# Designs tried in a protein design run: peptides against a protein of PDB entry 3ESW. Part 47

Target 1, 322 residues: chain A of PDB entry 3ESW
Amino acid sequence: NNIDFDSIAKMLLIKYKDFILSKFKKAAPVENIRFQNLVHTNQFAQGVLGQSQHLCTVYDNPSWHSIVLETLDLDLIYKNVDKEFAKDGHAEGENIYTDYLVKELLRYFKQDFFKWCNKPDCNHCGQNTSENMTPLGSQGPNGEESKFNCGTVEIYKCNRCGNITRFPRYNDPIKLLETRKGRCGEWCNLFTLILKSFGLDVRYVWNREDHVWCEYFSNFLNRWVHVDSCEQSFDQPYIYSINWNKKMSYCIAFGKDGVVDVSKRYILQNELPRDQIKEEDLKFLCQFITKRLRYSLNDDEIYQLACRDEQEQIELIRGKTQ

## One batch from the design tools (peptide; made by RFdiffusion4, then SolubleMPNN)

Design b1_p12_6_s2 (from b1_p12_6, 7 letters changed)
Fold by OpenDDE base, seed 4:
Structure b1_p12_6_s2 (fold): chain B 322 residues (1-322), chain A 12 residues (1-12)
Amino acid sequence: as target 1 above (322 residues)
Amino acid sequence: DELIKYHINKVL
């Protein structure tokens, strides 16, 4: 009996696809009840849900992508990408070009485009006056600031002239193209949109301990790559735990196709207690939200994403054993 | 912003 191994392999692949697809079918009533109970009873779960409702979809805006591409110095960017790409002896059409693009976007954004703002300059005294600024606290946005999704305005007094300077914390990334300044929130917000505007697969990573960054899916590396615009960092997930000696509990990635606990990629030492939610409930929550985000996708898209998810889960498990 | 603290600690 010649076992037709090709037929068996095809049947196994079909059954495996069917099994994967079965996980992404509409949630059973019991799963919906579990989800509803979880987000109503657990504040961390509610926060993750709230973030997913914004971060998973907000950057998928073609009008914003156009505005970004019109605002950036694309000639400079591509000139630098092409130069470094050619210098390293790569041929045109290699998937690695996108990694060079992301590295140049990191350079361009940090060096040429955006500014870190610990304290604002005095609106009256002009540039390089931030040292003269004393924080007075925070307040709500005014009528103009409210147009740009501003939740908080930091208030500063100039010690030299006595005038008040407002630093609105804008969440509208298009407004950030104008202001060209902020902290990790503004940096990550606009940089996520920039990467999305180049058609890249990007996730926004929220760390509970007051930091945020991106992940980009490298087709060359065939994995999610750490990207921090604040640090001009590419593929350095260790910088927080090792270089900063930062203590962290949760890192959650938010993308159009899913929500993923990526804590294992970034929390290499100094792990804080993960006491905000049960691990099983967090896993359930992320899977449930991911499932909802994929409801409109076809079976092939769902299968490809599920394969990517499995590869990432394997990576995240192995990273703790090195 | 913890990043501010980190940058300050790198410059100090």
Scores: peptide ipSAE 0.021, ipTM 0.645, DockQ to the pose 0.012
Fold by OpenDDE base, seed 3:
Structure b1_p12_6_s2 (fold): chain B 322 residues (1-322), chain A 12 residues (1-12)
Amino acid sequence: as target 1 above (322 residues)
Amino acid sequence: DELIKYHINKVL
């Protein structure tokens, strides 16, 4: 009996695909009840849900992508990408080129485009006057600031001229293209949109301990890559735990195709208590939101994403053993 | 980098 190994392999692949797809079927009534109870009873779960409702979808705006691409110095960016790509002797390949593009976007954004703002400059005294600024507190947005999804406005008084300077904390990334300043929130918000505007697969990573960054899916590396616009950092997930000696509890990645607990990638030491939610409930929550985000996708898209998810989970397990 | 110092000083 010649065992047709090719026929067996094909049949096994079909069965495996069907098995994977079965995990992404519409949520059963029991799962919906569990989800509703979880987000109603657990504040952290409610926060993750709330973030997912914004961060998973807001950056998938073609109108915003156009505005971004029209605002950036694309000629400079691509000139620099081409220059660095040519130095390394790589053959033309879209997958490799994209890693160079992200590295240049990090450089361009930090060095040429956006400014870190601990304190604003005095609106009256002009540039490089932030040292003269005293914080007076925060207030709600005015009528103009409210147009740009502003949650709070930091108020500063100039010690030199006595004038008040407002630093609105805009959440509208299009407004950030104009203001070109902020802290990690504004940096990550606009940089996430920038990466998305180049058609890249990007996640927004929220760390509970007051930092935020991106992940980019490198088709060349075939994995999610750490990307921090504040640090001009590419593929350095260790910088927070090791270099900064930062204590952290949760890192949650938010993308159009899913929500993932990526804490294992970034929390290498100095782990804070993960006491905000049960690990099983967090896993359930992320999976449930991910399923919902994929409800409109076809079976092939679901399968490809599920394969990518499994590879990421394997990576996240192995990374603790190095 | 001043940013690293700022983040380190926030964590410390």
Scores: peptide ipSAE 0.017, ipTM 0.668, DockQ to the pose 0.013
Fold by OpenDDE base, seed 5:
Structure b1_p12_6_s2 (fold): chain B 322 residues (1-322), chain A 12 residues (1-12)
Amino acid sequence: as target 1 above (322 residues)
Amino acid sequence: DELIKYHINKVL
């Protein structure tokens, strides 16, 4: 009896696909009740939901992608990418090109395009005057600032000329293409849009301890890759826990296709108490939001994404054994 | 848009 192992393997793959697809079917009534109760009773869960409603969809704007591509020096970017890609003799195939692109975008953004702003320059005294600026506090946006999704405005007085300079914290990434300055929030916001404008699979990572960065899905590495525009960092998830000795509790990734607890990738030591939500409830919440985000996808898209999710979960489990 | 065409031809 020659057991046709190929037929058995094909049948197992079909059954496995059907099983995976069954997990992404419309949420059961019990799951909806659990979700509603969780977001109404747990403030952290409500925060994750609120962030997902914005961060998972805001960057999927074709009009914004066009404006980004029209604003960037694409000739410089692609010249540098082509130059670095040519050094490897194409031995690793075309998939590595996107890794070179992301590395160049990190370089270009930090060195040529965007500026870190601890304090603004004085509007009257001009460039390189930030050292003369004294913080007076924060206030709400004025009528002009409010047009660009501004939540708060930092107020500074110049010690030299006495004039007031406003530093609006804009959340409109198109306004950030004009202002070209900010802190981790503005950097990550605009850089996420930039990566999306190149058609890349990108997630926004929120850390509870006041930092934010990106992840890019590398087809070459076949995994999610840490990307921090502030640090010009590619594939260095350890920088926060090890290099900064930062204490952290939660890192949550927000993408168009899902919400994932990525804390295990970044919290390597000095873990703070994870007391904001039960681990089971956080896992449920992320899975539930992910199911909703994928509701309109076809079976093949759902299956491909589920395979990526499983690979990531295996990676996040194995990374604790090194 | 020539920029979009250029981008598509470089990434795809």
Scores: peptide ipSAE 0.018, ipTM 0.492, DockQ to the pose 0.017
Fold by OpenDDE base, seed 2:
Structure b1_p12_6_s2 (fold): chain B 322 residues (1-322), chain A 12 residues (1-12)
Amino acid sequence: as target 1 above (322 residues)
Amino acid sequence: DELIKYHINKVL
C-alpha cells in the first residue's frame, strides 16, 4: 500500500484549518459571561476594552486617508524612498520597498512635518517662545476645541507678555494635520493614521507607563516591526527598556484585526509588577476582543490571521526578533 | 510627560 503522503498532508492541512477556524466561531455563552464579568469587575480590562473600541477602528477611515495623502509632500517622500531603495540594489522584491517607505515616513514626520511640544509657544510673542511659558494647570475644552475631540487643555502664561496660551490636547488626528504639534499621544495618533493611509497593516501600542508607539507588519520581514515616530525608530523595540532604562508593566497593541499583549517584545528588563489583571484573564480578554474584530472575515482571512498570530506568539516566546 | 523624562535619561 503506497502511502499517499500528499493526500495525507492535504487532509491534515484541511483538518488543521478547520481546527483553527473552530476557535474563531461565535463565542460560547460561557465566554460571553466571562467577558462581561471581567469588564465589569476589572478596571484594567475596562480600559483595554474602551481603548479597543476606539483604536481598533478609528483609523480605518477612507476620507481621512485621502486628507492625509493630500496633506503630505508625497513627491518628496517617494523621491527619498526611491533614492534609498535604489542604493541597496535589492533583488529582494517589492515587499522591501514598504520598509523603506515606513523609514522615510518616520524621517519626514519627525524632521519636516511634526513638532514636539513640551510647552507651547506664546500665541502673542510668536515662535520659539516656549521657554517663557509657565504652566498654570489644565481645564476642559471650550466650544471650538470640543469640535476636535479635545479631552483636556493645558494652560500656560507667558512670563514676557503675561498673556495666556492654550495647548489643547486634541484626539482628532485630522486636527493634528493642521496643528502639527504634540507629545507622544498626538505623535502616535497622527502617525498611526499616516501609516494606515498608505494601506499598511498598523497597530497602536499602548504602554501603561505613559508612552505610545506603532507597530507595522512588514511583509518583507514577515513580522510586526516596532515603529516610534517620536524617536524616528524602526525595528528597535529595546529602546525603552535598554536605552531609556524605562520600567514597564504592560504593552498592548490595538489593530483592526486584533488586540495583542506585546509586553514581551518591549519589556526586556526592569519589569514592573503585572498586578492589574490575572494573566489568564488578560489573555482571554485580548483573544475575545480579537475574535469579535474578526466576526465579519471569511474563513481564509481568519486562517491567515491565525497563522500570523501563532508566528507572533512564537516570536514573543523566543525573544528573537528575526 | 514621561517621554521627556526618559529622553533626558536616555542612555546613548
Scores: peptide ipSAE 0.023, ipTM 0.690, DockQ to the pose 0.014

Design b1_p12_6_s3 (from b1_p12_6, 6 letters changed)
Fold by OpenDDE base, seed 4:
Structure b1_p12_6_s3 (fold): chain B 322 residues (1-322), chain A 12 residues (1-12)
Amino acid sequence: as target 1 above (322 residues)
Amino acid sequence: DELIKYFIEKVL
């Protein structure tokens, strides 16, 4: 009996697709109860849910994408991309062009567009006066600042002139196109939107230990790539654990298609206790939110994303094959 | 091959 291996492979593929699709069907009542209990009883779970409700969808705004593209120096960006792409001898139409685009966007954003702001300049004394600024604390936004999703305003006094300068921590990325300054939060927020505006698959990565960055899906590398706008860093997930010797417990990626614990990509040493949630509950939470985000997708989209998720899980388990 | 192994381990 010649075993028709091709027929068996096709049958296995069908059964596998059906199995994958079955995981993404509407949640059972028991899963809903588990989810509700988890987010009501665990603050970390509630935080992840709250972040997912914002970060997974906020950047999928076509009007914002248009405003971004109108604001950036696209001629400069593409000129530099084309120059570096040609220099390395790549042919037009290769998926690698997008990697060059992201690298140039990192350069452009850090060097030409956005500024780091530890302390603001004095509104009265002008540029390069941040050294004269003393923090007085933080307060709530005023009526104008509140229009731009400002959660907090840092208050500084100038030691030279005595005037108060406000540093609103805006969460509206369109306002950040105007202000062009901030810390890791503002940098990552606007840069995530910028990458999305170029039609890229992008995730916002939240680290519990007060840092944030992006990942983009490289079609050339066929994986999620670390992108940190603050560091002008491309594919250097080790910079935090190794270069900074940063201690970390959780890194969670938020994208339109899912929420993923990416801690294993970034926490290479100096791991802090993961005591905020049970590992099984975090896995369940991320899967449950991901499932909800995919409810409107067709079977083919769900299957393709599930294949991508599985590849990522394999990568995260094995570590970087350097 | 590794995807197939992982597949086998997860599905079987």
Scores: peptide ipSAE 0.012, ipTM 0.498, DockQ to the pose 0.461; fails the geometry check
Fold by OpenDDE base, seed 3:
Structure b1_p12_6_s3 (fold): chain B 322 residues (1-322), chain A 12 residues (1-12)
Amino acid sequence: as target 1 above (322 residues)
Amino acid sequence: DELIKYFIEKVL
């Protein structure tokens, strides 16, 4: 009996694909009940859901992408990318070009475009007057500030002239193109939109311990790559745990195609207690939200994303980027 | 063993 190994292998591949696709079908009634109970009873789960409803979709706005591309110095950016790409002798159109683009965008954003704002300058005294500013506290936005998704406004008094300066914490990334200043939240928010405006696969990473950054999917490296606009950092996931000696509990990545616990990529030491949710419930939550984000995708798209997800999970377990 | 290798090469 000549065992047709090719026929058996084809049959196994079909059955395997069907099995994988079956995991991304519409949630059963029991899974919906579990999800509803989890988000109603667990504050961390509710927070992850709330963030996913915003962060997974807000950056997929073609009108915003156009405004970004019109605002950036694209001539300077591409000139620098082309210069660095040409030095390495790479052929035009290679996947590595996108890695050079992201590295230049990190440089451009930090060095030429955006400013860190610990304290605002005095609106009356002008530039380089932040040292004269005393915090008075925070208040709600005024009628103008409220137009730009502002949740809070920090209030400062100038010790030199006595005038009040407002520092609105805008969440509208289009307003941030105008203001061109902020802290980690404003930096990551606008930089995520910038990367998305170049057609890149990007995730917003939320850390519970008051930091945020991006991940970019490199087609050259065939993996998710750490990207921090505040640090001008590319592929340095260790900077928080090792260089900063930061203690962390959760890192959650939010993208258009899924929500993923990426804590294992970034929490290399100094792990804080993961006591906000059961690990099995967090895994369920992320998978459930991910399924919902993929409901409109075809079987081939679902299968490709599922293969990418499994590769990422293997990477996170092995602790080795291939 | 050959079937497993073939499957791995096609899936991975």
Scores: peptide ipSAE 0.017, ipTM 0.475, DockQ to the pose 0.127
Fold by OpenDDE base, seed 5:
Structure b1_p12_6_s3 (fold): chain B 322 residues (1-322), chain A 12 residues (1-12)
Amino acid sequence: as target 1 above (322 residues)
Amino acid sequence: DELIKYFIEKVL
């Protein structure tokens, strides 16, 4: 009896596709109840939901993408990408080009485009005067600052001239294209938009311990790749746990197609207590939000994304992150 | 093969 392995494989793939698609159907009433109870009773769950409502969709703005592309030195960027791509030869195909693009965008953003701002320069004394600035505290935005989704304004006094300088913490990434400065929040916010503007598949990673970064889905590497604009880092998920010796509890990735607990990629040592939510409830929450984000997708899109999700879960379980 | 194994482990 020649077992037709090809026929069996095809049948298994069909059944597998149907099974996967069944998971992404409309949530059962019991799942909706569980979700509602979770977000109403658990503050961390409510926070994850709130972040997902913003971070999963805000960067999918074609008008913003156009403004970004008009603002960046695309000629410089592509010149550098082409130069690096030409060194490896064409042997690895077109998919590696995108990895070079992301690496150049990291370089360009940190070296040429954006500035780290611990303290602002004095508005009166001019550039390179941040050393003279004393923090006075924070306040709410004024009428002008409020136009650019500003939640807080840090206030500084110049020790030289005595004038007050305001450092508004803008959440509008288009305003950040003008200001060209910030901390990890502003860096990650604008850089996420930049990557999205090139049509890349990008997630915003929130770490509970006051850091944020990106992930990019590399078609060449066929996985999610760590990307930190502040560090000019590509595929170095270990930098926080190992290099910084940072203690961390949660890393949550937010993308247009899903919310994923990526803590296992980044928390390699010095894990803090994961006491904010039950692990099962966090897994459920992320899956539930992901399911909602995919409700408008067709069966083939759902299947492709589900295959990607499964591959990522295998990676995270096996510790196959380089 | 790994995907099938993972599927089997989740479905069974």
Scores: peptide ipSAE 0.015, ipTM 0.555, DockQ to the pose 0.470
Fold by OpenDDE base, seed 1:
Structure b1_p12_6_s3 (fold): chain B 322 residues (1-322), chain A 12 residues (1-12)
Amino acid sequence: as target 1 above (322 residues)
Amino acid sequence: DELIKYFIEKVL
């Protein structure tokens, strides 16, 4: 009897798809109990859950996307993208255009749009007076600052005029379009929204050791790409471990479609103890949150995302073995 | 090998 290898291959593909889809079914009662116990007993798990409830959904706001696109100099951005794209003679195809767009957005954001604020300028003395500013500490927001999701206000005294300048740490990215200044938190927050406003697949990456950046899914490279707005960096995941010699324990990526431990992409040396949670419990937590984020998706969307997840996991494993 | 373990845990 001639074994119909084509029929067997089709049947195996169907069974594989069904197996993958079965992993995204509604959680069993035992998994819900495990999740509840984990987030109530482990502070790191509670922190990851809390971040996911904000970072996975906040940037999916069409009204914010419109405000961003109306605020940016789109003519300048697209002129520069078209200029760089034309140098390659279109030989790489249309998918590379989005990589050029992200690279230009990094340039535009750092050079033309946003400013690093170590210390604010004095509100009374004017521009380029930050050198005269002495920190007095931090306090809660006033009634006006509280309207823009401000948790903390840094207080500075001018050594020249003696006046107080407030530096509110706004978490509202629309307010950041006005203020156009901040540190890594404000930079990453607004830049994540900017990338989302162009219809790109973007994740917010939180590092436990006080840094944050983005990942963009490149259709040209067919993978998640490191993007740091503070550094004007594209596809340089090694900069923290190698260039900065930074010690790190955890890097967690937050996107609309999932939460992923991406530590293997960025922690290449000088790994700190991963003692905040058991590795199995962190894997379970990220998978559980990811399932919840995908509950409204159809079977084809779930399958496509699951295939992408598997490719990323293979990449992350191979990167540690090289 | 972490790669082999990863595949075994998924197929098994």
Scores: peptide ipSAE 0.012, ipTM 0.565, DockQ to the pose 0.132

Design b1_p12_6_s4 (from b1_p12_6, 6 letters changed)
Fold by OpenDDE base, seed 2:
Structure b1_p12_6_s4 (fold): chain B 322 residues (1-322), chain A 12 residues (1-12)
Amino acid sequence: as target 1 above (322 residues)
Amino acid sequence: DELIKEFIEKVL
């Protein structure tokens, strides 16, 4: 009996696909109960859920993408991308071009477009007056600031003129296209939207220890790539643990297609206790939210994403920066 | 690996 290896291989692939798809079916009643109990009893789980409800969907706004593309100097950006792409002469074509685009967007954003704002300039004294600013505390937004999803306003007094300057912490990324200043939160928020506006697969990474950054899915590298707009960093996940010697406990990535614990990519040393949730419950939570985000996808999309998820898990276990 | 492992564990 000639073993038809091709027939066996096809059958195994079908069974494998069906098995993978079976995991993404509607949650069983027991999983729904577990999820509800977890988010009601664990504050960290509730926080992850709350973030997912915003971060996984907010950037998928075509109107915002248009506004971004109309606001950026696309001629400059593409000129620089084309220039760098032409130097390397890569035969790999269209896939590597996107990596050059992300690198240029990092450059453009940090060098030409956005500013770090530790303290605001004095509204009365003008530019380069932040050194004269004394923090007075924070307050709620006024009626105008509230239009732009402002959670808090930092208040500063100018030591030179005595006037008060407000630094509203806007969460509306369209307002950030106007203000063009902020800290890591504003940087990451707007930069996530910028990357999304170019049609890229992007995740927002939240670190519990007061930092945030992006990940971009490189089709060339066939993996998620660390992207930090504040640092103009591409594919340098080690910068926090090694270069900054930062202590960290959790890094959670939020994207349209899933929520993933990416702590293993970034926490290379100086790991803080992971005591906020049981590891099994965090894994379950991320999988459950991911499953919900994929409910409207077809079987082929679900399968492709599940294959991507598996490759990422292998990467995270092996520590292989490919 | 986990999906493949779970598949292997279920099918094999």
Scores: peptide ipSAE 0.013, ipTM 0.527, DockQ to the pose 0.221; fails the geometry check
Fold by OpenDDE base, seed 5:
Structure b1_p12_6_s4 (fold): chain B 322 residues (1-322), chain A 12 residues (1-12)
Amino acid sequence: as target 1 above (322 residues)
Amino acid sequence: DELIKEFIEKVL
């Protein structure tokens, strides 16, 4: 009995595809009830849902992509990418070019485009006057600031001239193209939009312990890659746990095609208690939101994304054997 | 079909 292993393998692949597709069908009534109960009873789940409703879709705006591309020095960016790509030769194929692009965008953004703002410069005294600024507190936006999705405004007094300087915490990334300054929130917000404007697969990563960064899906590395615009960091997920000795409990990634608990990628030591939600309920929540985000996709798109998700889960379980 | 699901669920 020659077992036709090729026929068995083909049949298994067909059945596997059908099984995967069945998981992304419309949620059963019982799953909807579980989801509603979880979001109404668990504050952390409600927070994840609220973030997903914004972060999973806000960056998929073609008009914003055009404004970004018109604002950046594309000639400089592509010149630098082409120069670095030419050094390694074409031996690694065309997919590596995108990794060079992301690395150059990290460089360009931190060094040439955007500024870290611990304290604003004095509006009266001009540049390099932030040392003279004393925080007075925070308030709500005024009528002008409110036009740019501003939640809070930090108020500073200049010790030199006595004038008040307002630092609006804008959430409108198009306004950030003008202001070109902020902290981790503004950096990650605008940088996520920048990466999206180049047609890249990008996720926004929220850490419960007050930090945010990106992930980019590298076709060359065939995985999600850590990207932190504040740190000019590419593929260094260890920097928070190891270099900063940061204690963390949750890292959640938000993308157009899904919501994923990526805590295992970043929390390598000093793990804080994961007491905000049951692990099974968090897994369910992320899967449920991911299913909803994929309801309009065709069977081939669903299958390709599910294969990518599975590879990521295997990576997160096995760890990088360094 | 259950064995394939179980195998898939163990690999997934």
Scores: peptide ipSAE 0.007, ipTM 0.464, DockQ to the pose 0.125
Fold by OpenDDE base, seed 1:
Formats: sequence, structure tokens, C-alpha cells
Structure b1_p12_6_s4 (fold): chain B 322 residues (1-322), chain A 12 residues (1-12)
Amino acid sequence: as target 1 above (322 residues)
Amino acid sequence: DELIKEFIEKVL
């Protein structure tokens, strides 16, 4: 009996696909109850859910993508990408071009487009006056600032002229295209939108210990790549744990297709206690939210994303992030 | 799931 190994392999692949797809079916009543109980009883879980409701979908706005592309110097960007791509030769394939694009966007954003703001300049004294600014505290937005999703306004007094300068912490990324200044939150918010505007697969990474960055899915490297706009960093997930010697507990990635605990990619040493939620409950939460985000996708899309998820999990377990 | 995929990929 010649065992048709090809037929058996095809049948196993079909059964495997069906098994994977079965995990993305509508949640059972017991899973819904577990989810509701978790988000009502655990503050960290509630925070992750709240972030997912915003960060997973807000950047999928075609009108915002158009405004971004109209605002950036695309001629300069593509000129620089083409120049760097030509140096390494076309031999590495077309997919590497997107990695050069992301590297140029990091350069352009940090050097030409956006500014770090520890303290604002004095509105009365003009440019390069931030050294004269004393913080007075924070307050709520005024009627104009509230139009741009502003939760907090930092207040500063000029030591030279005595005038008050307001630094609104805008969460509207379109307003950030105008203001072109901020800290890690504003940088990551606008840079996430910029990457999305080029049609890239992007996640927003939240770290519990007060930092945020991006991940980009590289078709050339066939994995999620660390991207930090503040640091002009590409594929350097170790910078926080090793270079900064930062202590961290949680890193959570938020994208249109899922929520993923990526802590293993970035927390290489000096791990803080992971005491905010049980590991099993965090895993359940991320899977449950991811499942909801994929409800409208077809079986082939679900299967391809599930294969990508599996490859990422293998990478995270094996420590092969480079 | 990973073990099943690795197994299938090794058997194919």
C-alpha cells in the first residue's frame, strides 16, 4: 500500500487550518463572562482594554493619511530612500526598499520635521527662550485647546518677561502636524500615523514605565521590527534594557489586527515584578481583544495573521529578536 | 499550536 504522503500532508494542512480558524470563532458565553469579570475587577486589564479601543483603530483614517502625505516633503524623503537603496545594490530584492523608507522617515522626522519639547519657548520672547521658563503646574484645556483632544495643559512662566506660556498636550495627531513639538507621547502618536499613511503594518507599543514606541512589520526581515522615533532607532529593541539600563515590567503592542504582549522583546534584564495581572489572564485578555479585532476578516486573512502570530511567539520564546 | 506547526513543517 503506497502511502500517498502528499495526500496525507494536504489533509493535515486542511485540518490544521480548520483548527486555527476554530480559535477565532465567536467567543463562548463563558469566555465573555471571564472577559467582563477581568476588565471590571482588574485595573491593568481595564487600562489595556481602554488603550485598545483607541490605539487599534484611530490610525486607520484615510483622510488623515492624505493630510499627512500632503504635509511631508515626499520629494526629499523618496530622494534619500532612492539614494540609500542604490548604494547597497538591487540584489537584496524589492522588499528591502520599505526598510530604507522607514529608516529615512525616522531621520526626516527627528532631524527635519519634529522637535523635542522639555519646556516651551516663551510666546512673548520668541525662539530659543525655553531656558527662561519655570513650570507652574498643569490645568485643563481652554475652549480652543479642547477642539484638538487635549487632556492636559502644562503652564510655564517666563523668568525674563513674566508672561505665561501654555503647552497643551494634544492627542490629535493632525494638530501635531501643525505644532511639530512634544515628548515621547506626541512623537510616537504622530509617527505611528505617518507610518500608517505609507500603508505599513504598524503597532503602537506602550511600556508601563512611561515610554512609548512603534513596531513595523518588515516584509524583508519577515518579522516585527522595533522603531523609536525619539531615538531615530530601527531594529534596536535592546536600547531600553541594556543601553538605558531601564527597569520594565510590561510592553504591550496595539495594532489594527491585534494586541500582543511584547515584553520578552524589550525586557532583557532588570525585569520589574509583573504583579498587575496574572500571566494567564493577560494572555487571555490579549487573545480575546485580538479575536474581536479580527471578526470581520475572511478565513484566509485570519489564517495568515494566525501564522504570523505563531512565528512571532516562536521568535519571542527563542530570544531571536535579531 | 507551535509544536503542531513545527511538526507539520518538518513533515512536509
Scores: peptide ipSAE 0.011, ipTM 0.538, DockQ to the pose 0.221; fails the geometry check
Fold by OpenDDE base, seed 3:
Structure b1_p12_6_s4 (fold): chain B 322 residues (1-322), chain A 12 residues (1-12)
Amino acid sequence: as target 1 above (322 residues)
Amino acid sequence: DELIKEFIEKVL
């Protein structure tokens, strides 16, 4: 009896699909209880949940995408992308064009569009006066600043003219299109929205040790790619652990389709204790939130995303296949 | 079905 291995393989694939889909069905009562207990008893879990409620959905705003695209110099961007794409020839296919786009957006954002603001310039003395600014502390937003999701305002005094300059820490990315300045938070916030506005699959990465960046899913590379707008960095996940010698404990990626612990991608050395939550509970939490984010998706979408998730988990376990 | 499930759960 010739064992029809192809028939067996097809049957196994069907059973595997069904098994995967079964994991993404509505959570069992026991899972809901576990989740509720975890987020009520563990502060880190509560923080991850709170971040997911914002970061997983906030950038999926078509109105914001339109405003972004109207604000950027698209002619310059696409001209530069086309120029770089043409140098390598068309041999790599259409999917690589998006990698060139992200690289140009990194360039454009850092060099032409947005500014790092360690200290603001003096509102009275004008440009290049930040050296004259002394921090006085932080305060709550005024009535105008509060319109743009501002939690904190940094206050500076000019040593030259004595005037006070306010530096509101806006969380409204549309306001950041106007202000065009900030630190890692403002950079990552607006840049995440920019990438989303081009229809890209993007995650916001939160690091517990006071840094943030994003990941882009490259269809060319068929994986999540590290993207840091502050550093104009593409596919350099080692930059923090190696180049900065940064100590880190957790890196959590937040996207529309899931929440993923990506710590293994970025924490290559100098790992800090992961003592905020049990590893099993963090895994459960991320999976549970991811499952909730996918409740409205069809079986094919769920399956494709699950295949992507598995490929990412393999990558995170094996390390980057260079 | 249980064996396949168990195998998948061990590999994934």
Scores: peptide ipSAE 0.007, ipTM 0.440, DockQ to the pose 0.112

